# Ledger of designs, part 14: peptides against a protein of PDB entry 2QAS

Target 1, 120 residues: chain A of PDB entry 2QAS
Amino acid sequence: PPEDLMQYEAMAQDALRGVVKAALKKAAAPGGLPEPHHLYITFKTKAAGVSGPQDLLSKYPDEMTIVLQHQYWDLAPGETFFSVTLKFGGQPKRLSVPYAALTRFYDPSVQFALQFSAPE

## One batch from the design tools (peptide; aimed at target 1 V67 L86 G90)

Design b2_p15_2_s2 (made by RFdiffusion4, then SolubleMPNN; from b2_p15_2, 8 letters changed)
Fold by OpenDDE base, seed 4:
Structure b2_p15_2_s2 (fold): chain B 120 residues (1-120), chain A 15 residues (1-15)
Amino acid sequence: as target 1 above (120 residues)
Amino acid sequence: GPANSIVENFDFPAP
């Protein structure tokens, strides 16, 4: 097959990452997500820019999935990454995740799913 | 095969 010097697939992936960003911005708006929408977000924990408590991240050496539905705090969807406070084992933890680190996005309420290639 | 590590981040009943 012909060589794609335009890298269209990568551009398409980046565009779809924009959907995640937009969805998170809706989630961060007053009132939160419109029910029954909620978000499963999976990301590579060792990707560049991912940050959080070492003890938490060490439990997930490859990837982890977080759920944004009822209990999340200070969701801050930036232009290149989002940060959010969630509870793990009863303790609030702050995570910062670049959109480039995402591997999956899923809204079970409407069965909307996206998959992304991310650095290994 | 590889499986996602699903983090349970609901420590109390959801409203």
Scores: peptide ipSAE 0.216, ipTM 0.679, DockQ to the pose 0.111
OpenDDE base, seeds 1, 2, 3, 5: peptide ipSAE 0.139, 0.133, 0.126, 0.142; ipTM 0.735, 0.732, 0.726, 0.732

Design b2_p15_2_s3 (made by RFdiffusion4, then SolubleMPNN; from b2_p15_2, 9 letters changed)
Fold by OpenDDE base, seed 5:
Structure b2_p15_2_s3 (fold): chain B 120 residues (1-120), chain A 15 residues (1-15)
Amino acid sequence: as target 1 above (120 residues)
Amino acid sequence: SPANSFAENVDFPPP
């Protein structure tokens, strides 16, 4: 088949990552996500730019899934990554995750799902 | 499964 020098597939995937960014910006707005929407976000924990407590990340050597519904604080969706405070075993911890590290995005309320390839 | 607690009335334990 002809060689795609435009790299359309990569551009399309980047555009879809924009959906996640936009969704998180909605979640960060006053009032949070409109009920019953909530977000399952899976990412590669060893991807470049992922940051968080070592004791937490060490428990997830490959992938980690977080849920944003009721118990999330200080959600800050930047242009290349987002940061959020979540509770793990009752303890609040701060995570910073580049959008490029994402492998899965899911909103069960409307069964909307996206999958991505992430760098190792 | 999710790592964090997210339900307003439930606290999920760590793995």
Scores: peptide ipSAE 0.304, ipTM 0.734, DockQ to the pose 0.134
OpenDDE base, seeds 1, 2, 3, 4: peptide ipSAE 0.204, 0.212, 0.048, 0.243; ipTM 0.713, 0.720, 0.679, 0.721; seed 1 fails the geometry check

Design b2_p15_2_s4 (made by RFdiffusion4, then SolubleMPNN; from b2_p15_2, 9 letters changed)
Fold by OpenDDE base, seed 4:
Structure b2_p15_2_s4 (fold): chain B 120 residues (1-120), chain A 15 residues (1-15)
Amino acid sequence: as target 1 above (120 residues)
Amino acid sequence: AAANSIVEGLDFPPP
C-alpha cells in the first residue's frame, strides 16, 4: 500500500486527544462535570512530561488510571497538559499529565471510550 | 482499578 506521508492516523489521534482536553475544561468550569458524567483517564507514567510523587509513580511503572468524580481539586487543563490534585490512600497528591501520555479515556455514564497510542 | 478510587473493586471495562 502507498506510504502515508501525511501521517493521517497520528493527526486523527491528536484530534481525539482534543476531546479529552475539552472534557477536562468542562470539568474544571464552575460546577464541575454535569451529573452523572465522570472520567476515567489512563496514561503512561514514564511518558515525557508526566510529573507526580516519586513513590506514587514508582507504584505504577507502566500505566496509571485516575478517576475524576467528585473527589478532585484544582483541575487545571492546559493546552498541552493538565494538572489535578487527587487523593491516593487518603493523601492529596498533585499530578501533571501531558495529553500525549494518555492511553485511555472513558466516561461510564454514557459508555464513551477513547483509546490512544502512547510511547513505551 | 483507578489509583485514587476510594471504593475497592471499582474499575472500567477493558478496551
Scores: peptide ipSAE 0.306, ipTM 0.774, DockQ to the pose 0.275
OpenDDE base, seeds 1, 2, 3, 5: peptide ipSAE 0.300, 0.305, 0.302, 0.290; ipTM 0.770, 0.776, 0.770, 0.780

Design b2_p15_3 (made by RFdiffusion4)
Pose (drawn by RFdiffusion4):
Formats: structure tokens, C-alpha cells, sequence
Structure b2_p15_3 (pose): chain A 120 residues (1-120), chain P 15 residues (1-15)
């Protein structure tokens, strides 16, 4: 015991997914992130709401990490998901990722990191 | 040509 009927830990998890959304809005600002800040985003490929090239999604069965630093265009962080154009083998592609699909967040510049979807 | 950095694994978090 005790069983948590309030699910405080789960609420704290969701509240923290919001940091990722807020960080992506600063990155979507004209001029991008304030250097040397850059972002690593890890997400569940099969989580509902994610869309991408069928070929690309098949290459990454469950988890996929993307880096937002030198090569990303048209970052569009909606309220419930974000979309971004990245390059894979030199070929530009478009992704849409719900904040609910996120499992990790990391900025190597200040070593700030978050882990989600992990009730432990 | 340039490509965006990415991985098939979750990003490593610091200790």
C-alpha cells in the first residue's frame, strides 16, 4: 500500500509531456532554438496518431529517435501533436507525432532529460 | 547529401 486513486504519478507524467510541447514551440520560433540547444525526441512508432512514410515506419518497429538540430524544416507544433520534415538518406520526409507517443526527451547541451510512458 | 540524425533505439539518458 497505498493504492493511489488519484494517480498522481500519471498526472505528473502528462504534465511533463507539456515541457516537450513548450520546447518545440521555441524551436518552431523563427530562428529556431537558441544555440547550442538541440533536441532528441524518442517516440513509439506504432502509437496511434503517428503518421509517416510507410517505408520509414516499417524500418522502426517500435521506438524511433529523431534529432532536431541541423536538419529539420517546417516544425509545426500543434496543441496535441507536432509534425516536422526531416531527411533520411538525403530524402526529405514528413512526420506527425502525438505528444502521447513520446517516451524520451533529451537536450545534450544542458543534459536535461525526461522519460515518459514509464510507470515503473 | 545531408541527413537528419536519428536512431532505431531510444535516446540514451544521463545517469
Amino acid sequence: as target 1 above (120 residues)
Amino acid sequence: SASSEHSADPVTLPS

Design b2_p15_3_s1 (made by RFdiffusion4, then SolubleMPNN; from b2_p15_3, 5 letters changed)
Fold by OpenDDE base, seed 4:
Structure b2_p15_3_s1 (fold): chain B 120 residues (1-120), chain A 15 residues (1-15)
Amino acid sequence: as target 1 above (120 residues)
Amino acid sequence: SSSSEHSSEPVELPA
């Protein structure tokens, strides 16, 4: 088959990553997400740019899924990555996750799901 | 964040 020099599939995934970014920006706005919307976000923990507690990332060497619903603080959705404070074992921890590290996005309230291919 | 409680800890979901 012809070689795709435009890399359309990558463009498409990038566009869809924009949906996640937009959703997180909505979540970060005053009042948070409109109920009952909440987000399950899965990402590769070893992807470039991922930052968080060493022990936590070591515990999840491949992927990690975080939930943004009732217990999240200081959500800061940037242009290339988002950061958020979540509790792990009752302790607040800061995570920074590039959108490029995402592998899955899901909102159970409306069964909206996105899947992404992230580097191993 | 809502006033209601819900776990924010990592979960493993099926692929």
Scores: peptide ipSAE 0.047, ipTM 0.603, DockQ to the pose 0.204
OpenDDE base, seeds 1, 2, 3, 5: peptide ipSAE 0.046, 0.046, 0.046, 0.040; ipTM 0.625, 0.605, 0.600, 0.589; seeds 2, 3, 5 fail the geometry check

Design b2_p15_3_s2 (made by RFdiffusion4, then SolubleMPNN; from b2_p15_3, 6 letters changed)
Fold by OpenDDE base, seed 1:
Structure b2_p15_3_s2 (fold): chain B 120 residues (1-120), chain A 15 residues (1-15)
Amino acid sequence: as target 1 above (120 residues)
Amino acid sequence: SSSSEYSSKPVELPA
């Protein structure tokens, strides 16, 4: 087949990462996500730009999934990464995750799923 | 996008 010099597949993947960003922005707006929508977000814990509790990241050296439904605070979806406060072991912890570190996005309420290739 | 199977990785649920 002819060579794709436009790199449409890469553009499509970038656009799909934009879906996650948009969804998080909706979740961060007043009132949050409309129930029963909630988000499962999986990311590479060692990807560049990922920041969080050392104990948590050590527990999940490759990937981990977080759930944004009822217990999350100060969700801040930036342009290149998002940050959110979640309670682990009863203590609030701040996580910062670049969109580029994402590997999966899922909303069980409507069975909407996305997969991404992320740097190791 | 897909509306089928989802194989989750280790999940850390907020307490």
Scores: peptide ipSAE 0.063, ipTM 0.624, DockQ to the pose 0.097
OpenDDE base, seeds 2, 3, 4, 5: peptide ipSAE 0.046, 0.062, 0.060, 0.059; ipTM 0.630, 0.630, 0.624, 0.615

Design b2_p15_3_s3 (made by RFdiffusion4, then SolubleMPNN; from b2_p15_3, 6 letters changed)
Fold by OpenDDE base, seed 2:
Structure b2_p15_3_s3 (fold): chain B 120 residues (1-120), chain A 15 residues (1-15)
Amino acid sequence: as target 1 above (120 residues)
Amino acid sequence: AESSEHSSTPVVLPA
């Protein structure tokens, strides 16, 4: 096929990453997500900008999925990344994930799914 | 949208 100098697919992905950001902002608002909505977020653990407990990230060197439903705290969805506190092994840990690191977004309540290509 | 799927992706459930 002819060369796409406009890079439409990249633009489309960025637009769809905006959906994730918007969803997280809804989740961070008072009262959280309207039930039964909840989020499964998959990301590359070694992507640039990913920050979190080293033992956890080392345990999952490729990618991992976190669930934002009932047990999450201090969700802070920024413009380029979001951060959230989750308990791993009963201990609260802070995780920061750039939207660019995402590979999958899923809301089981309405079977809404998005997939992305993430940098390595 | 582009896809980047990996089988056997671990799901880490919050405690």
Scores: peptide ipSAE 0.048, ipTM 0.599, DockQ to the pose 0.086
OpenDDE base, seeds 1, 3, 4, 5: peptide ipSAE 0.047, 0.047, 0.039, 0.035; ipTM 0.598, 0.633, 0.622, 0.615; seed 3 fails the geometry check

Design b2_p15_3_s4 (made by RFdiffusion4, then SolubleMPNN; from b2_p15_3, 6 letters changed)
Fold by OpenDDE base, seed 2:
Formats: C-alpha cells, sequence, structure tokens
Structure b2_p15_3_s4 (fold): chain B 120 residues (1-120), chain A 15 residues (1-15)
C-alpha cells in the first residue's frame, strides 16, 4: 500500500489520547467521576517522562495498570501528563504519567476501551 | 480490582 506521509493513524491516536485527558479532567473535578464510572489506565513504566517511586517502578519494569475509582488523591491532569497520588502497601505514592506513555484506557462501567502504542 | 491497586498485567479489553 502507498506510504501515508500524513501519518493519519498517529494523528488519530493523538486525538484519542485527548479522550483520556478529558476523562481524567472529569475525574479531577469536584465530586469525581459520576458513578459508576471509573478508570483503568495502563502505561509503560519506562516511557520518557514517567516518574514515581523507584521501588514501585522497579517492580513493574514494563507496564502497570492503575485504577482510579475511589481511593486516589490530588489527581492533576495537565496538558501533556497527569499526576496522581495512590496508595501502595498502605503508603501514598505520587505518580506522574505522560499521556504518550499510555497503552490502554478502560472504563468498565460502560465497557469503553482505547489502545495506544507507546514508546519505551 | 479496585482503586489504588496496581497490576503488572493490563486489564482485559472487550473482545
Amino acid sequence: as target 1 above (120 residues)
Amino acid sequence: SESSEYSSKPVPLPA
């Protein structure tokens, strides 16, 4: 097939990453997500811009999935990345994840799913 | 799985 010099697929995926950003902004609003909506977010832990506890990231060297439902704090969805505080082993840990690092987004309440290719 | 949980495996997507 002919080469797509416009890279439409990449542009489309970037647009869909915007859906994740928008969803997280809704989640960060007062009162959080409207029930029963909640988010499963999977990302490459070694992707550029990902930051968090060294021990946690070492435990998940490839990908990890976080769940944003009821027990998350200080969700801050920026324009290029989001940060959130979650508990691991009972201790609060801060994660910062660029949207470009995402590989999967899922809302089980309505079975809405997105998949992305993320760089290592 | 619930909030504040971590998984090394991605959530299964609808088939």
Scores: peptide ipSAE 0.043, ipTM 0.648, DockQ to the pose 0.543
OpenDDE base, seeds 1, 3, 4, 5: peptide ipSAE 0.042, 0.037, 0.037, 0.031; ipTM 0.644, 0.629, 0.617, 0.631

Design b2_p15_4 (made by RFdiffusion4)
Pose (drawn by RFdiffusion4):
Structure b2_p15_4 (pose): chain A 120 residues (1-120), chain P 15 residues (1-15)
Amino acid sequence: as target 1 above (120 residues)
Amino acid sequence: PPLPPPPEAANAHPH
C-alpha cells in the first residue's frame, strides 16, 4: 500500500509531456532554438496518431529517435501533436508525432532529460 | 537518478 486512486504519478507524467510541447514552440519560433540548444525526441512508432512514410515507419518497429538541431524544417507544434520535415539518406520526409507517443526527451547542451510512458 | 542520453537519432546521418 497505498493504492493511489488519484494517480498522482500519472498526472505528473502528462504534466511533464507539456514541457516537450513548450520546448517545441520555442524551436518553431522564427530563428529556431537558442544555440547551443538542440533536442532529441524519442517516440513510439506504432502509437496511434503517428504518421510518416510507410517505408520509414517499417524501418523503426517500436522506438524512433529524431534530433532537432541542424536539419529540420517547417516544425509545426500543434496543441496535441507536432509535425516536422527531416531528411533520411538525403531525402526529405514529413512526420507527425503526438505528445502522447513520446517516451524520452533530451537536450545535450544542459543535460536536461525526461522519460515518459514509464510508470515503473 | 540521471537519465542516460537516448539512442542515436534516425535522422542523425542525413547524407

Design b2_p15_4_s1 (made by RFdiffusion4, then SolubleMPNN; from b2_p15_4, 5 letters changed)
Fold by OpenDDE base, seed 2:
Structure b2_p15_4_s1 (fold): chain B 120 residues (1-120), chain A 15 residues (1-15)
Amino acid sequence: as target 1 above (120 residues)
Amino acid sequence: APLPPPPPAANENPE
């Protein structure tokens, strides 16, 4: 098939990543997400720009899923990445995840899902 | 077909 010099699929993916960013910005607002909305976010742990405790990331060498619902702190959705504090094994830990590292976004409350291709 | 449920979350999420 003819090559797509416009790279439309990549453009579409980026646009959809914008949905995640927008959703996280809503989640970061005072009061958080309107109940019962909550977010499951899956990302490649070895993707460029992913940052967090080495011991935690080592437990998830490929992908990791986090949930933003009842207990999340200092959610900071930037333009290219978001950071958030969550508890793992009773310990608060900070994660920084580029939107480009995402592979899945899901809001169970309305069964809204997005899938992404993520580079490693 | 709908996507399967997400894998278990790594972080704690108690009510």
Scores: peptide ipSAE 0.637, ipTM 0.883, DockQ to the pose 0.542
OpenDDE base, seeds 1, 3, 4, 5: peptide ipSAE 0.629, 0.626, 0.635, 0.626; ipTM 0.881, 0.879, 0.881, 0.879

Design b2_p15_4_s2 (made by RFdiffusion4, then SolubleMPNN; from b2_p15_4, 4 letters changed)
Fold by OpenDDE base, seed 2:
Structure b2_p15_4_s2 (fold): chain B 120 residues (1-120), chain A 15 residues (1-15)
Amino acid sequence: as target 1 above (120 residues)
Amino acid sequence: PPLPPPPPAANENPF
């Protein structure tokens, strides 16, 4: 097959990553997401730019999923990554995840899902 | 076909 020098698939994936960014910006607004919307986000824990507690990330050597619904704090959706504070085992932990590290985005309330290929 | 449910979330999400 002919070689796609434009890399359209990659551009399309980046555009879809923009949907996640936009959704997180809505979630970060005062009052959070409009009920019953909530987000399940899966990412590669070893991807470049992923930051968080070493012990936590060690428990998930490949991927881990977080949910933004009832308890999330200081959600900060930047241009290339987002950071958020969540509780794990009763302890608040700060995670920083580049959008490029995402592999799945899902909002059960409306069954909206996106899948991505992320570098490991 | 629809995607399977996401894996369990690692963080707490009560109430």
Scores: peptide ipSAE 0.608, ipTM 0.880, DockQ to the pose 0.543
OpenDDE base, seeds 1, 3, 4, 5: peptide ipSAE 0.602, 0.601, 0.601, 0.600; ipTM 0.877, 0.878, 0.877, 0.876

Design b2_p15_4_s3 (made by RFdiffusion4, then SolubleMPNN; from b2_p15_4, 4 letters changed)
Fold by OpenDDE base, seed 2:
Structure b2_p15_4_s3 (fold): chain B 120 residues (1-120), chain A 15 residues (1-15)
Amino acid sequence: as target 1 above (120 residues)
Amino acid sequence: PPLPPPPPAANERPE
């Protein structure tokens, strides 16, 4: 088959990552997401740029899923990564996740799902 | 076909 020198699939993936970024920006706005919308986000914990507590990331050596519903704080969706504070075992922890590290995005309220290829 | 539900979330949320 002919080579795709335009790398259209990568472009499409980046565009879809933009949906996640946009959704997170909505979630970060005053008042948060309109109920009942909430977001499940899965990412590769060993991907470049992923940052968080060492013990937490070590507990999830491949992928980790977080949910943004009610109990999330200081959500900061940047241009290349987002950061958020969540509770794990009753303790608040800060995570920073590049959009490039994402493998799944899901909003159960409307059954909207996206799946991505992410480098390790 | 629809994707399977995501794995359990690691963080806490209201029950």
Scores: peptide ipSAE 0.443, ipTM 0.844, DockQ to the pose 0.562
OpenDDE base, seeds 1, 3, 4, 5: peptide ipSAE 0.435, 0.429, 0.426, 0.425; ipTM 0.841, 0.838, 0.836, 0.836

Design b2_p15_4_s4 (made by RFdiffusion4, then SolubleMPNN; from b2_p15_4 with P2A H13Q H15E)
Fold by OpenDDE base, seed 2:
Structure b2_p15_4_s4 (fold): chain B 120 residues (1-120), chain A 15 residues (1-15)
Amino acid sequence: as target 1 above (120 residues)
Amino acid sequence: PALPPPPEAANAQPE
């Protein structure tokens, strides 16, 4: 096929990543997400900018999925990345994930899903 | 296209 010098697909993906950012901002607002909405977020653990406990990230060398429903704290959705505190094995841990590292977003309540190609 | 169910969440609570 002809070369796409506009890189439309990349632009489209970035726009869709904006949906995730917006959703997280809603989740971070007082009262949290409107029930029964909740979010499953999958990301590349080795992507640039991903930060968290070494032992935890080591357990997930490729991708990790987190769920934001009832047990999440201090969700801070920035412009380029979001950070959140979650419990893993009962222990609270802080994660920072760039939106560019995302590979999947899913809200089971309305079966809304997005899939992304994250750089390695 | 429809995606398969999400993979197991690392912070999922035991049911």
Scores: peptide ipSAE 0.385, ipTM 0.789, DockQ to the pose 0.579
OpenDDE base, seeds 1, 3, 4, 5: peptide ipSAE 0.377, 0.382, 0.383, 0.381; ipTM 0.784, 0.787, 0.791, 0.784

Design b2_p15_5 (made by RFdiffusion4)
Pose (drawn by RFdiffusion4):
Structure b2_p15_5 (pose): chain A 120 residues (1-120), chain P 15 residues (1-15)
Amino acid sequence: as target 1 above (120 residues)
Amino acid sequence: PAIPPPPAPANANPS
């Protein structure tokens, strides 16, 4: 015991996914992130709401990490998901990722990191 | 606990 009927830990998890959304809005600002800040986003490929080239999604069965630093265009962070164009083997492709699909967040510049979807 | 950096990103090799 005790069983948590309020699910405080789960609410704290969701509240923290919001940091990723806020960080992506600063990155979507004209001019991008304030250097040397850059982002690593890890997400569940099969989580509902994620779309991308069928070929690319098949290459990454469950987890996929993307980096937002030198090569990303048209970052569009909606309220419930974000979409961004990245390059894979020199070929530009478009992704949409719900904040709910996120499992990790990391900025190597200040070593700030978050882990989600992990009730432990 | 310290959270280690995530694995290499899918777009790590854009060429």

Design b2_p15_5_s1 (made by RFdiffusion4, then SolubleMPNN; from b2_p15_5 with A8E P9A S15E)
Fold by OpenDDE base, seed 2:
Structure b2_p15_5_s1 (fold): chain B 120 residues (1-120), chain A 15 residues (1-15)
Amino acid sequence: as target 1 above (120 residues)
Amino acid sequence: PAIPPPPEAANANPE
């Protein structure tokens, strides 16, 4: 096939990552997500910019999935990354995840799903 | 193609 010098697929993926960012901003607003919406987010734990407890990230050497539904705190969706506090084994921990590290987004309430290619 | 269900969440809490 012809070479795509415009890199349309990359543009499209970036646009779709914008959907995730927008969704997280809604989740961070007062009152949180409108029920019954909730978010499953999967990301590459070794991607550049991913930050969190070393012991936790070590348990997930490739990908990690988090859920934002009832138990999430201090969600801060920035322009390039988001940070959030979640409980793992009952202990609150802080994660920072660049949108570029995302590989999957899913909202079961409306069965809305997105998949992304993340940098290695 | 159909997307499979999400993998188990690391912070999944038994409800």
Scores: peptide ipSAE 0.372, ipTM 0.783, DockQ to the pose 0.544
OpenDDE base, seeds 1, 3, 4, 5: peptide ipSAE 0.353, 0.364, 0.357, 0.364; ipTM 0.778, 0.779, 0.777, 0.777; seed 5 fails the geometry check

Design b2_p15_5_s2 (made by RFdiffusion4, then SolubleMPNN; from b2_p15_5 with A8E S15E)
Fold by OpenDDE base, seed 2:
Structure b2_p15_5_s2 (fold): chain B 120 residues (1-120), chain A 15 residues (1-15)
Amino acid sequence: as target 1 above (120 residues)
Amino acid sequence: PAIPPPPEPANANPE
């Protein structure tokens, strides 16, 4: 097939990643997400820029899924990555995840889902 | 194909 010099698929992926960023910004607003909305976010744990406790990331060598519903704190959605504090096994831990590391976004409340290709 | 159900979240906590 002919070569796509415009790289439209990559553009589309970036645009859709923007949806995740926007959703997280809503989640970070006072009062959090409007119920019953909540977010399942899956990302490649070895992708560039992913940061968190080594022991936690080691348990998930490929992908990890987190849920943002009621138990999330200090959600900070930046322009290229977001950071958030979540409880794992009852212990609060901080994660920093570039949007480029995402492989899946899902809101069960309205069954809205997005899938992404993520570099490692 | 249809998107499969989400994996179990690492931070799943009973509310």
Scores: peptide ipSAE 0.345, ipTM 0.783, DockQ to the pose 0.521
OpenDDE base, seeds 1, 3, 4, 5: peptide ipSAE 0.325, 0.338, 0.337, 0.339; ipTM 0.777, 0.780, 0.781, 0.780; seed 1 fails the geometry check

Design b2_p15_5_s3 (made by RFdiffusion4, then SolubleMPNN; from b2_p15_5 with A2V A8T)
Fold by OpenDDE base, seed 4:
Structure b2_p15_5_s3 (fold): chain B 120 residues (1-120), chain A 15 residues (1-15)
Amino acid sequence: as target 1 above (120 residues)
Amino acid sequence: PVIPPPPTPANANPS
């Protein structure tokens, strides 16, 4: 088969990562996500740029899933990564996750799902 | 494609 020098598959993946970024920006806006929408985000914890409490990340050596529904604070969706404060074991902790580290995005309310390949 | 349900979130609160 002919060689794809344009790397269309990679472009498509980047475009789809843009959906996640856009969704998080909606979640960060005043009033949050419109009910009943909520987001399940899975990412590689050892991917470059991932930052958070050492004990927490050590507990999830490969992938970790977080949910953004009713208990999230200071969501800051940047252009290359997002940061958010969540409670783990009752304690608030800050996470910073590059969009490139994502492996899955899911909104159960409408059964919308995306999967990505992320480097580790 | 069909994707399985999401894993239990790390920040899930007990019901």
Scores: peptide ipSAE 0.323, ipTM 0.778, DockQ to the pose 0.563
OpenDDE base, seeds 1, 2, 3, 5: peptide ipSAE 0.315, 0.318, 0.312, 0.323; ipTM 0.780, 0.783, 0.780, 0.778

Design b2_p15_5_s4 (made by RFdiffusion4, then SolubleMPNN; from b2_p15_5 with A8T S15E)
Fold by OpenDDE base, seed 2:
Structure b2_p15_5_s4 (fold): chain B 120 residues (1-120), chain A 15 residues (1-15)
Amino acid sequence: as target 1 above (120 residues)
Amino acid sequence: PAIPPPPTPANANPE
């Protein structure tokens, strides 16, 4: 096939990452997500900019999935990354995840799904 | 192709 010098696929993926950012901003607003919406987010744990407890990230050497439904705190969706506090084994821990690290987004309430190629 | 169900979340907790 012809060479795509415009890199349309990359543009499209970036636009779709914008959907995730927008969804997280809705989730961070007062009152949280409108029920029954909730978010499953999968990301590459070794991607640049991913930050969190070393012991936790070490348990997930490739990808990690988190769920934002009822048990999330201090969600802060920035322009390039989001941070959130979640409970793992009953213990609250802080994660920071660049949108570029995402590989999957899913809202089961409406069966809306996105998949992304993340940098290695 | 159909997207498979999401992986088990690391923060799966009773709600």
Scores: peptide ipSAE 0.338, ipTM 0.784, DockQ to the pose 0.541
OpenDDE base, seeds 1, 3, 4, 5: peptide ipSAE 0.321, 0.331, 0.329, 0.331; ipTM 0.778, 0.780, 0.779, 0.780; seed 5 fails the geometry check

Design b2_p15_6 (made by RFdiffusion4)
Pose (drawn by RFdiffusion4):
Structure b2_p15_6 (pose): chain A 120 residues (1-120), chain P 15 residues (1-15)
Amino acid sequence: as target 1 above (120 residues)
Amino acid sequence: PDTSDAAVDFPDVDF
């Protein structure tokens, strides 16, 4: 015991997904992130709401990490998901990722990191 | 040729 009927830990997890959304809004600002800040985003490929080229999604069965630093365009962070154009083998592609699909967040510049979807 | 890729292995990080 005790069983947590309030699910405080789960609420804290969701509250923290919001940091990713807020960080993506600063990155979507004209001019991008304040250097040397850059972002690693890890997400569940099969989590509902994610869309991308069928070929690309098949290459990454469950987890996929993207880096937002030198090569990303048209970052569009909505309230419930974000979409971004990235290059894979020199070919530009478009992704949409719900904040609910996120499992990790890391900025190597200040070594700030978050882990989600992990009730432990 | 352009061989850039945005998909990377996630670094070893403490949480």

Design b2_p15_6_s1 (made by RFdiffusion4, then SolubleMPNN; from b2_p15_6, 6 letters changed)
Fold by OpenDDE base, seed 2:
Structure b2_p15_6_s1 (fold): chain B 120 residues (1-120), chain A 15 residues (1-15)
Amino acid sequence: as target 1 above (120 residues)
Amino acid sequence: MDTSNSFVEFPDVAF
């Protein structure tokens, strides 16, 4: 196969990460996600920039998937990462995840899925 | 009353 000196795969992947960012911005808007849209976001828990409750992150040393549907608060989709408050066991937990740490994005409502290569 | 958010660890599988 010919050598890709343009690194189109990486370019495309970065562009697709923009889709996730845009989706999260919609989710953060007043009223939240339009029904029945909801997001499954999978990320590498040990990726640089990932932060959250140690008990949770330690439980999932590789990847974990969070669901943004009805119960999420203070979603803040920045330019390089997003943060969100989710409840686990009834307790609010704050997560901060760089878009670069994402490995999967899925919206079951329309069966839209994306996969990404994240730093190991 | 709030319920816990769903979270899981999925294996490497293509969507």
Scores: peptide ipSAE 0.045, ipTM 0.590, DockQ to the pose 0.500
OpenDDE base, seeds 1, 3, 4, 5: peptide ipSAE 0.044, 0.043, 0.042, 0.032; ipTM 0.589, 0.584, 0.577, 0.615; seed 3 fails the geometry check

